# Peptides against a protein of PDB entry 2ODG: the designs that were tried, part 6

Target 1, 89 residues: chain A of PDB entry 2ODG
Amino acid sequence: MTTSQKHRDFVAEPMGEKPVGSLAGIGEVLGKKLEERGFDKAYVVLGQFLVLKKDEDLFREWLKDTCGANAKQSRDCFGCLREWCDAFL

## One batch from the design tools (peptide; made by RFdiffusion4, then SolubleMPNN)

Design b1_p9_1_s4 (from b1_p9_1, 4 letters changed)
Fold by OpenDDE base, seed 5:
Structure b1_p9_1_s4 (fold): chain B 89 residues (1-89), chain A 9 residues (1-9)
Amino acid sequence: as target 1 above (89 residues)
Amino acid sequence: MAELAREAA
């Protein structure tokens, strides 16, 4: 499975204050929906990812239910956070 | 405010 440049840019450095839209798979539409739910920063979504104990199915289901992410978007977002955590957590 | 969903029971 190949990754996007957006994914590579995200996993290559500390997350800091990056907006939720910096996550792979999260565009403007999904980003706005996440922001409306209080998930305005990537690290807040990271928090959800960690609360769900990095479980792919749980996280992707949550993302779908929260912002309407499709299968590719949720997979990209999950992979982005997983690989970031592997590198920095 | 973001509300985190806990792991499924």
Scores: peptide ipSAE 0.273, ipTM 0.844, DockQ to the pose 0.202
Fold by OpenDDE base, seed 1:
Structure b1_p9_1_s4 (fold): chain B 89 residues (1-89), chain A 9 residues (1-9)
Amino acid sequence: as target 1 above (89 residues)
Amino acid sequence: MAELAREAA
């Protein structure tokens, strides 16, 4: 339930051209793997999130399968995008 | 290019 400063920084403003690594739960390791798969910007991952109709299980499974995210990383990333969408979408 | 996975049918 608690959020990180990274999460708070992301959800506080339009994401613009922020790199994928700016997403909560996505560090250097996962970010590199996502970039190699074409997900270089946070808004591309947002696109995947929206294509999956904001479904938590589908998104977290996708993230795990795509970059090897663990349960906490996928939870943090999902929460980050959910909160951002609630504020700006 | 990024390959987006579609929602499960």
Scores: peptide ipSAE 0.306, ipTM 0.854, DockQ to the pose 0.202
Fold by OpenDDE base, seed 3:
Structure b1_p9_1_s4 (fold): chain B 89 residues (1-89), chain A 9 residues (1-9)
Amino acid sequence: as target 1 above (89 residues)
Amino acid sequence: MAELAREAA
């Protein structure tokens, strides 16, 4: 599949303290909703991703239910975390 | 605080 520059920038380096909005598929609107729910850093969303054992369907459903992400947004976010984990975890 | 959802059984 084709990835965005935002995706490539995220998966290329350690996550550190990057804000939740740094995740591919997470723009300003979704980012604010996630922050309101306590997911202010990308690593907190990573935590949810890992708690769900990297399951795509579970994670994408969670993201949709939590911030209203559509299919593309949840796919992009999942792919971003999956590839980051493959590189750094 | 962030509340994580556990994987369903």
Scores: peptide ipSAE 0.293, ipTM 0.847, DockQ to the pose 0.200
Fold by OpenDDE base, seed 4:
Structure b1_p9_1_s4 (fold): chain B 89 residues (1-89), chain A 9 residues (1-9)
Amino acid sequence: as target 1 above (89 residues)
Amino acid sequence: MAELAREAA
């Protein structure tokens, strides 16, 4: 599959203090919903990703239940975090 | 606070 420029920009460098909306698949709508749940930074979502031991099904289900992400959005977000971890973790 | 969900048992 192909990736977005947003994905490539995210996985290219350390995460730092990037907002949750910088994650691939997370736009303004999903970002605001995640922020309302306390997930204001991308690294907080990374924390959830790691607590779930990088399990794709668990993470994508969590994302759907938490902010209403559809299949593409959750796939893009998962892939973004997976590839970031492969590069930097 | 963000509430992190634990891994399924």
Scores: peptide ipSAE 0.293, ipTM 0.851, DockQ to the pose 0.202

Design b1_p9_2_s1 (from b1_p9_2, 4 letters changed)
Fold by OpenDDE base, seed 2:
Structure b1_p9_2_s1 (fold): chain B 89 residues (1-89), chain A 9 residues (1-9)
Amino acid sequence: as target 1 above (89 residues)
Amino acid sequence: TPEEARKAF
């Protein structure tokens, strides 16, 4: 699958203090919902990704339930975190 | 388990 520039920009460098909205698949609508639930930084979502042991089904289900992400948004977000972890974790 | 960690907060 072809990735977005947003994805490429995220996976290319340490995430540091990047906001949750910097994650691929997470736009303004989903970002605000995640922030309201305490997920204000990309690294907080990374934390959830890791406690779910990088399980795709569980993570994507969680993202859907938490912010209303659709299939593409959850796929993009999962792929973004997976590739970042492969490079830096 | 991952299922037990379903919610972060």
Scores: peptide ipSAE 0.078, ipTM 0.789, DockQ to the pose 0.155
Fold by OpenDDE base, seed 1:
Structure b1_p9_2_s1 (fold): chain B 89 residues (1-89), chain A 9 residues (1-9)
Amino acid sequence: as target 1 above (89 residues)
Amino acid sequence: TPEEARKAF
């Protein structure tokens, strides 16, 4: 599958202090819900991704349960973090 | 465990 420009922009550089909404698949609606749960920065979601040992099913289920992400949104977000980690971790 | 981590937040 092809990736979005948002995905490419995220995986191309260090994450730094990027907001959670910078993650592919996470728009304003999901971003606000994540922020309300304490996930204000992309690196906090990265932390959850890593504690789940980069498991796709566990992460995507967590994202769905936490902010209501649909299948495409959770897939895009997972792929974004996976590829960022492959480049920088 | 990873499954327990799902409940961290």
Scores: peptide ipSAE 0.082, ipTM 0.791, DockQ to the pose 0.153
Fold by OpenDDE base, seed 5:
Parts: structure tokens; C-alpha cells; sequence
Structure b1_p9_2_s1 (fold): chain B 89 residues (1-89), chain A 9 residues (1-9)
């Protein structure tokens, strides 16, 4: 399927200290909610993704439960992290 | 298990 430029920008380079809002599917609303729950950096969400062993259903359910992400938002975020990991891990 | 580790925080 088609990806966003935001996705492409994220997966193209090391994650570093990028804010959580840099993740595809995570806009200002979801980003703020994630930050309020302690997920202030993209790498913290990456950590959760890895702890869940990159399981799509578990991660997307977690994201929905944590910040209210809808199906598209969680799909975009999952795909963003998956492809970043494929490139850099 | 991964399912038990649903929350980092």
C-alpha cells in the first residue's frame, strides 16, 4: 500500500531523539496523549514495539488502549516502526 | 510473555 511522506522521512534515517509525534500515524492529539503517559520519544514507543516482539495485533491494541489510536493510525505507526527496524536493526 | 508485557509504563 501507499505510505506517507512522514513515514518515508521517519524510516530513512536513525531515530535518535525524535519526538513521538514523528511517527507516522501519530499526530498532535495522539502525540500529546502518548507524552502524558510517558512516551515522549519515538524510541520509547519503539521499545514497546520490541517488547511485544513486533507483534502487530498486540502493538496496535496497545496503541489503541494507550492513546486512542484508530485502525489507520495504529497501522501507520506499526508500519513505520516495522520498516524502520527492517532498515536499521 | 509479550502479551504479559503490554505496558512499558
Amino acid sequence: as target 1 above (89 residues)
Amino acid sequence: TPEEARKAF
Scores: peptide ipSAE 0.088, ipTM 0.793, DockQ to the pose 0.156
Fold by OpenDDE base, seed 3:
Structure b1_p9_2_s1 (fold): chain B 89 residues (1-89), chain A 9 residues (1-9)
Amino acid sequence: as target 1 above (89 residues)
Amino acid sequence: TPEEARKAF
């Protein structure tokens, strides 16, 4: 699988205060839904990813249930956080 | 557990 430029931009540097919409797979529609649930920053979604012990199936299911992410969107978001953690955690 | 935690928010 190839990655998007959005993915590469996210995993290349510290997360800081980046908005949730900066995550690969999270566009304007999903971003707004996540923000409404209190997931306004990318680091809040990172927190959920870590609480789920980086489990792909659990995280992708959570993302689907929380904001309606499809398989591609949840896969992209998971991969984005996984690779960020590999670099910075 | 992670399964319980998925419902936290």
Scores: peptide ipSAE 0.074, ipTM 0.779, DockQ to the pose 0.150

Design b1_p9_2_s2 (from b1_p9_2, 3 letters changed)
Fold by OpenDDE base, seed 4:
Structure b1_p9_2_s2 (fold): chain B 89 residues (1-89), chain A 9 residues (1-9)
Amino acid sequence: as target 1 above (89 residues)
Amino acid sequence: SPEEARKAF
């Protein structure tokens, strides 16, 4: 599928201390909701992704339940983390 | 399990 520049920027380098809003599919609205739940850094969401064993359905459902992400937002976020892991993990 | 982990937060 076609990716965004935001996706490409995220998967191109180590994520370090990047905020949760740096994840593809996560804008200001979803980012603030994630931060309120304790997911303030992209690496915390990565942790959840890994604890869920990279399962797409589980992760996307979790993201929807946690911050109200729609199907596109959860797909973009999942794909962003999947491709980052393929490159750096 | 992954399902239990999903509910951790």
Scores: peptide ipSAE 0.084, ipTM 0.783, DockQ to the pose 0.149
Fold by OpenDDE base, seed 3:
Structure b1_p9_2_s2 (fold): chain B 89 residues (1-89), chain A 9 residues (1-9)
Amino acid sequence: as target 1 above (89 residues)
Amino acid sequence: SPEEARKAF
């Protein structure tokens, strides 16, 4: 499976204050929905990912239920956070 | 639990 440039840009450096829309799989539509629910920064979504103990099924289900992410979007977002954590956590 | 935390927000 191939990753996007957006994924590579995200996992290459500390997350800092990056907006939620910087996560792979999260475009403007999903980003706005996440922001409306209080997930305005990528690190807030990271927090949810960690609270769910990095469980793929739980996280992807949560993302779908929270912002309407489809299978590819949730997969891309999960992979982005997983690989960031492998590098920096 | 992770399941309970799903709806924290």
Scores: peptide ipSAE 0.063, ipTM 0.759, DockQ to the pose 0.152
Fold by OpenDDE base, seed 2:
Structure b1_p9_2_s2 (fold): chain B 89 residues (1-89), chain A 9 residues (1-9)
Amino acid sequence: as target 1 above (89 residues)
Amino acid sequence: SPEEARKAF
């Protein structure tokens, strides 16, 4: 499957203090909802991803329930974190 | 457990 430039930019380097909105699939709308729930940085969402043991179904369901992500948005976000972890974790 | 972790944080 093809990826966005946003995805490629995220997975290419350490995430550091990048905002939650830097995650692929997370735009302005979803980013604001995540921030309101305490997920202000990409690394906080990474934490949830890892606590869920990198399980795709659980993570994507969580993201949908937390910020209203649709199937593509949750897939893009999951893929972004998975590939970042494969490179840096 | 992953099931318990479905809740935020």
Scores: peptide ipSAE 0.076, ipTM 0.779, DockQ to the pose 0.153
Fold by OpenDDE base, seed 1:
Structure b1_p9_2_s2 (fold): chain B 89 residues (1-89), chain A 9 residues (1-9)
Amino acid sequence: as target 1 above (89 residues)
Amino acid sequence: SPEEARKAF
């Protein structure tokens, strides 16, 4: 699969205080829903990704159940976090 | 556990 510029921008540098909406696959709609559930920063979603042991099915299911992400959105978000971790973790 | 983590938030 090809990646978006948003994905490339995210995986290229330390995460810092980036908002949840900086994650690939997470737009305005999903971002607001995640923020309402306490996931305001990308690093909070990273935390969930890590406690799920980077499992794709578990993470994508969680994301769908939490904010209503569709298959592409959850795939993009998972890939974004996976590749960020490969570079910086 | 990972399964418990689904319920964290």
Scores: peptide ipSAE 0.084, ipTM 0.786, DockQ to the pose 0.155

Design b1_p9_2_s3 (from b1_p9_2, 4 letters changed)
Fold by OpenDDE base, seed 1:
Structure b1_p9_2_s3 (fold): chain B 89 residues (1-89), chain A 9 residues (1-9)
Amino acid sequence: as target 1 above (89 residues)
Amino acid sequence: SPEEAEKAF
């Protein structure tokens, strides 16, 4: 699979205070739903990713249940966080 | 699939 420019932009630099919508697979609709649940920053979603021990199935299921992400959106988001962690964590 | 082809939003 190929990555998006959004993915590449995210994994290329420290996460800092980037909003949740900067994550690959998370647009304005899913971003708003995540923000309403308290996940306003990308680093908060990163926290959930780490609590779930970086498990793909668990994280993608959580994302689907939390904001209604479809298979592609959850896959893109998971891959984005996985590769960011490989580079910076 | 149709789901995977849908734009991220």
Scores: peptide ipSAE 0.030, ipTM 0.593, DockQ to the pose 0.030
Fold by OpenDDE base, seed 2:
Structure b1_p9_2_s3 (fold): chain B 89 residues (1-89), chain A 9 residues (1-9)
Amino acid sequence: as target 1 above (89 residues)
Amino acid sequence: SPEEAEKAF
């Protein structure tokens, strides 16, 4: 499926200290909700992704439950982290 | 779908 420029920008380089809002599928509203829950950096969400053993269903469910992400947003976020890990982990 | 058409926020 077609990816966004935001996705491509994220997966192209080490994530470093990028804010959670840099993740594909995470805009200002979802980003703020994630930050309020302690997930202020993209690498914190990466940590949750890894704790869930990169399981798509578990991660997408978690994201939905944590910040209210819809199906597209959770898919975009999952794909963003999966492809970043494939490149850099 | 309407859900997928919603802008990311």
Scores: peptide ipSAE 0.031, ipTM 0.609, DockQ to the pose 0.029
Fold by OpenDDE base, seed 3:
Structure b1_p9_2_s3 (fold): chain B 89 residues (1-89), chain A 9 residues (1-9)
Amino acid sequence: as target 1 above (89 residues)
Amino acid sequence: SPEEAEKAF
């Protein structure tokens, strides 16, 4: 499957202080919901991804429950974090 | 695209 430019931009470099909205699949609506829950930076969502031991089903379920992400959004976000970790973790 | 932006909201 093809990736978005947003995905490629995220996985290409260290995460640093990138906002949560920099994650593939996370737009302004989901981003604001995540920020309201305390997930303001991409690295906070990365933390949740790692706490869930990179489990796809658990992470995607969490994302859905936390901000209302649909299947595509959660898939894109999961893939973004997985590939970032493969490159930098 | 507007369509992709909507899918990523």
Scores: peptide ipSAE 0.033, ipTM 0.602, DockQ to the pose 0.030
Fold by OpenDDE base, seed 4:
Structure b1_p9_2_s3 (fold): chain B 89 residues (1-89), chain A 9 residues (1-9)
Amino acid sequence: as target 1 above (89 residues)
Amino acid sequence: SPEEAEKAF
């Protein structure tokens, strides 16, 4: 599938202190909801992704339940983290 | 879907 520029920007470099809103699929609305739940940095969401052992269904369900992400948003976010890990982990 | 697009933020 084709990816967004936001995805490409995220997977191209170390994550560092990037905000949660830098993740593909996470816009301002979802980002604020994640921040309110304590997921303020992209690396915190990465942590959850890893705790769930990179399982797509589990992660996407978690994201939906945590911030109300729809199918596209959760897919984009999952793919973003998966490809980042493939490059840097 | 329209609902997916509506929630795309």
Scores: peptide ipSAE 0.026, ipTM 0.587, DockQ to the pose 0.029

Design b1_p9_2_s4 (from b1_p9_2, 3 letters changed)
Fold by OpenDDE base, seed 5:
Structure b1_p9_2_s4 (fold): chain B 89 residues (1-89), chain A 9 residues (1-9)
Amino acid sequence: as target 1 above (89 residues)
Amino acid sequence: SPEEARAAA
């Protein structure tokens, strides 16, 4: 599978205060839904990713249930966080 | 776990 430029941009540097919409797979629609649920920053979603022990199935299920992410969106988001953690955590 | 998946901010 080929990664997006958005993925590469996110994985390349520390996360800081990046908004949730900076995550690969998370556009305006999903981003707003996440923000409404309190997940306004990418690092908050990272927190959930870590609470779920980086488990792909659990995280993708959570993302789907929380904001309606489809399979591709949840895969992209998971991969984005996984690779960021491998580099910086 | 599925319960953990429902933890929200």
Scores: peptide ipSAE 0.103, ipTM 0.734, DockQ to the pose 0.159
Fold by OpenDDE base, seed 2:
Structure b1_p9_2_s4 (fold): chain B 89 residues (1-89), chain A 9 residues (1-9)
Amino acid sequence: as target 1 above (89 residues)
Amino acid sequence: SPEEARAAA
């Protein structure tokens, strides 16, 4: 599948202090919901991704339940974190 | 957490 520029920008460099909204698939609406739940930085969502042992189904289910992400949004976010981890973890 | 419980089930 074709990736977005947002995805490419995220996976190309260390995550640092990037906000949760910098994750592919996470826009302003989902980002605000995640922030309200305590996931204010991309690295906090990365932590959840790792706690779930990088399992796609578990992570995408969590994301849907936590912020209401649809199938494309959760797929984009999962792919973003997977590829970042492949490069930097 | 519930999320961790799902991962361990």
Scores: peptide ipSAE 0.075, ipTM 0.718, DockQ to the pose 0.116
Fold by OpenDDE base, seed 4:
Structure b1_p9_2_s4 (fold): chain B 89 residues (1-89), chain A 9 residues (1-9)
Amino acid sequence: as target 1 above (89 residues)
Amino acid sequence: SPEEARAAA
């Protein structure tokens, strides 16, 4: 499967203070819902990803439950964080 | 589990 430019932009550099909406699969709608739950920065979602020990099923289920992400959105977000961690963690 | 994911959040 191919990745989006948004994915490539995210995994190419340190995360820093990037907003949650910079994550692949997270648009304006999901981003606002995540922010309302306290996940205002991409690194906060990264924290959850790591607490769940990078488990795909657990993370994607959490994302669905937290902001209503569909299968593609959760897949894109998971892949984005996985590849970022492979490069920088 | 869903409960584990929620507890971790």
Scores: peptide ipSAE 0.089, ipTM 0.720, DockQ to the pose 0.127
Fold by OpenDDE base, seed 3:
Structure b1_p9_2_s4 (fold): chain B 89 residues (1-89), chain A 9 residues (1-9)
Amino acid sequence: as target 1 above (89 residues)
Amino acid sequence: SPEEARAAA
């Protein structure tokens, strides 16, 4: 699998206050939907990722149900958080 | 929460 520059930019440094839209797979449309549900920062989605014990199927299902992410978007977002955690957690 | 319920299932 190849990654996007957006993915590489996210996993390269501490997350800090990055908006939810900085996550790979999350554009303006999905980002706005996530923000409306209270997931305005990337670290809030990270929290959900951790609550689900980093389970890919559970997380991707949650993301689909929460903001309508398709398979590629949820895969990209999951991979982004997984690799960030491997580097910094 | 629904998320926690899914995680526990």
Scores: peptide ipSAE 0.082, ipTM 0.713, DockQ to the pose 0.117

Design b1_p9_3_s1 (from b1_p9_3, 3 letters changed)
Fold by OpenDDE base, seed 5:
Structure b1_p9_3_s1 (fold): chain B 89 residues (1-89), chain A 9 residues (1-9)
Amino acid sequence: as target 1 above (89 residues)
Amino acid sequence: PEPVYRPAP
């Protein structure tokens, strides 16, 4: 499957202090909802991703439950974190 | 606010 430029930009470099909205699949609407729940940085969402032991179904379900992400948004976000971890973790 | 993490089952 093809990826977005946003995905490529995220997975290409250390995550640092990137805001949650830098994650592929996370736009302004989802980003605000995540921020309201304390997930303001991409690395905080990474933390949840790792707590779930990188399980796709668990993570995507969590993202849906937490911010209302649809299937594509959760897929994009999961793929973004998975590929970042493959490169840097 | 502080994030609340969902544990794996």
Scores: peptide ipSAE 0.776, ipTM 0.960, DockQ to the pose 0.930
Fold by OpenDDE base, seed 3:
Structure b1_p9_3_s1 (fold): chain B 89 residues (1-89), chain A 9 residues (1-9)
Amino acid sequence: as target 1 above (89 residues)
Amino acid sequence: PEPVYRPAP
């Protein structure tokens, strides 16, 4: 499978203060819902990803429960964080 | 608001 430019832009550099909406799979709708729950920065979602020990099923389930992400959105978001961690963590 | 983290089982 292929990745989006948004994914490539995210995994190419340190995360810094990037907003949650910079994560692949997270558009304006999901981003606002995440922000309302306190997940305003990409690194806060990274924190949840790490608390779940990078488990794909647990993370994707969490994302669905938290903001209503569908299967593609949760897959894209998980892949984005996984590949960022492989490069920088 | 502050985020609430879901722990791993």
Scores: peptide ipSAE 0.771, ipTM 0.959, DockQ to the pose 0.935
Fold by OpenDDE base, seed 2:
Structure b1_p9_3_s1 (fold): chain B 89 residues (1-89), chain A 9 residues (1-9)
Amino acid sequence: as target 1 above (89 residues)
Amino acid sequence: PEPVYRPAP
């Protein structure tokens, strides 16, 4: 499957203080909803990803429940975090 | 606000 430039930019380097909106699949709408729930940085969403032991179904369900992400958005976000972890964790 | 994390079942 193809990835976006946004995905490639995220997985290529340490995430540091990048905002939640830097995650692939997370646009302005989803980003604002995540920020309202306290998930303002990409590393906070990474925390939830790790609490769920990197489980795809659990994470994608959480993302849908938390910000209304659709299937593509949740897939893109999960893939972004998975590939970042494979490189840097 | 503080994030609330969902635990794994």
Scores: peptide ipSAE 0.775, ipTM 0.960, DockQ to the pose 0.914
Fold by OpenDDE base, seed 4:
Structure b1_p9_3_s1 (fold): chain B 89 residues (1-89), chain A 9 residues (1-9)
Amino acid sequence: as target 1 above (89 residues)
Amino acid sequence: PEPVYRPAP
């Protein structure tokens, strides 16, 4: 499968204080919903990803439940965090 | 608001 430029930009460097909307698969609509739930930074979503021990099914289900992400959006977001962790964690 | 984390099963 191919990745987006947004994905490549995210996984290429430390995430620091990047907003949640910087995650691949998270656009303005999903980003606002995540922010309303307290997930305003990408690293907060990373926290949830790690609490779930990097499990794809659990994380994608959580993302769907939390902000209404569809299959592609949750796949893109999971892949973004997985590859970032492989590089920097 | 503070985020609420979902625990792993």
Scores: peptide ipSAE 0.780, ipTM 0.960, DockQ to the pose 0.918

Design b1_p9_3_s2 (from b1_p9_3, 5 letters changed)
Fold by OpenDDE base, seed 2:
Structure b1_p9_3_s2 (fold): chain B 89 residues (1-89), chain A 9 residues (1-9)
Amino acid sequence: as target 1 above (89 residues)
Amino acid sequence: KKPVYRLAP
């Protein structure tokens, strides 16, 4: 499947202090909801991704429950973190 | 505000 430029920009370099909104699939609406729950940086969501052992179903369910992400948004976010981890973890 | 993590089962 095709990826967005946002996805490509994220997976191309170290995550550093990038805000949660830098993740593919996470726009302003979802980003604000994640920040309200304490997930302000992309690396905090990465932490959640890792404690769920990179499980797609668990992560996408968590994202839906936490910020109301739809199927595409959760897929994009999961794919973004998966590919970043494949490159850098 | 602290994030609430879910652990893998």
Scores: peptide ipSAE 0.098, ipTM 0.750, DockQ to the pose 0.930; fails the geometry check
Fold by OpenDDE base, seed 3:
Structure b1_p9_3_s2 (fold): chain B 89 residues (1-89), chain A 9 residues (1-9)
Amino acid sequence: as target 1 above (89 residues)
Amino acid sequence: KKPVYRLAP
């Protein structure tokens, strides 16, 4: 399994104020839905990821239920946050 | 809006 350039760009540096759409797997459609729910920054989604104790199944289920992410989108987003945390948390 | 977080079981 390979990663996208978007994934690599995200995990390469501190998250800062990056918008939710900077997360791998989160395009404009999912990003807008997340923003409507109050998840406007990548770090807010990180917060949800952490409160779910980094559990893949729980996070991917949450993402699907919250914005309609498909399996690939949720997998990409989970992997993006997991690897960011491994590097910076 | 303020997001509502789900806690790990």
Scores: peptide ipSAE 0.090, ipTM 0.748, DockQ to the pose 0.892
Fold by OpenDDE base, seed 5:
Structure b1_p9_3_s2 (fold): chain B 89 residues (1-89), chain A 9 residues (1-9)
Amino acid sequence: as target 1 above (89 residues)
Amino acid sequence: KKPVYRLAP
């Protein structure tokens, strides 16, 4: 798959307190909507990803329903979290 | 504001 530099930067290190907007696929618009719904940190979205047992369809559906992410945005975000987890969990 | 989490079915 082809990844962005934003993806590579996120996957390269522990996410710590990074804002939700640091996630690949999450730009200014989606980031604001996620923050308004209580998902202000990348690790909160990670939490949702994990309670969904890393299921791609469930997570991408959730992201779409929660902030209006399109298919590419949800794919990028999912891939970002998946690869981060593969590296650090 | 509390986020709305969902568990896997």
Scores: peptide ipSAE 0.080, ipTM 0.743, DockQ to the pose 0.903
Fold by OpenDDE base, seed 1:
Structure b1_p9_3_s2 (fold): chain B 89 residues (1-89), chain A 9 residues (1-9)
Amino acid sequence: as target 1 above (89 residues)
Amino acid sequence: KKPVYRLAP
């Protein structure tokens, strides 16, 4: 599996106060929509990921429904959070 | 049942 540099940058360190747009798959368009819904920090999306018990289908469906993410965007975002959790949780 | 955040404004 190949990943983006954005993915690698995110999973390499604690996420702290990183904005939602730092998540792989979340560009400016999706980021603004997420921020409008109150998901301004990456850790808020992490919280949603965790309350969904890290389930890929549930999370990707949520992301699609919440900000209109396509299949690649939701997959990239899910993979980013999954690998971050594997490293730091 | 899908557990989803309901964020306060």
Scores: peptide ipSAE 0.140, ipTM 0.763, DockQ to the pose 0.113

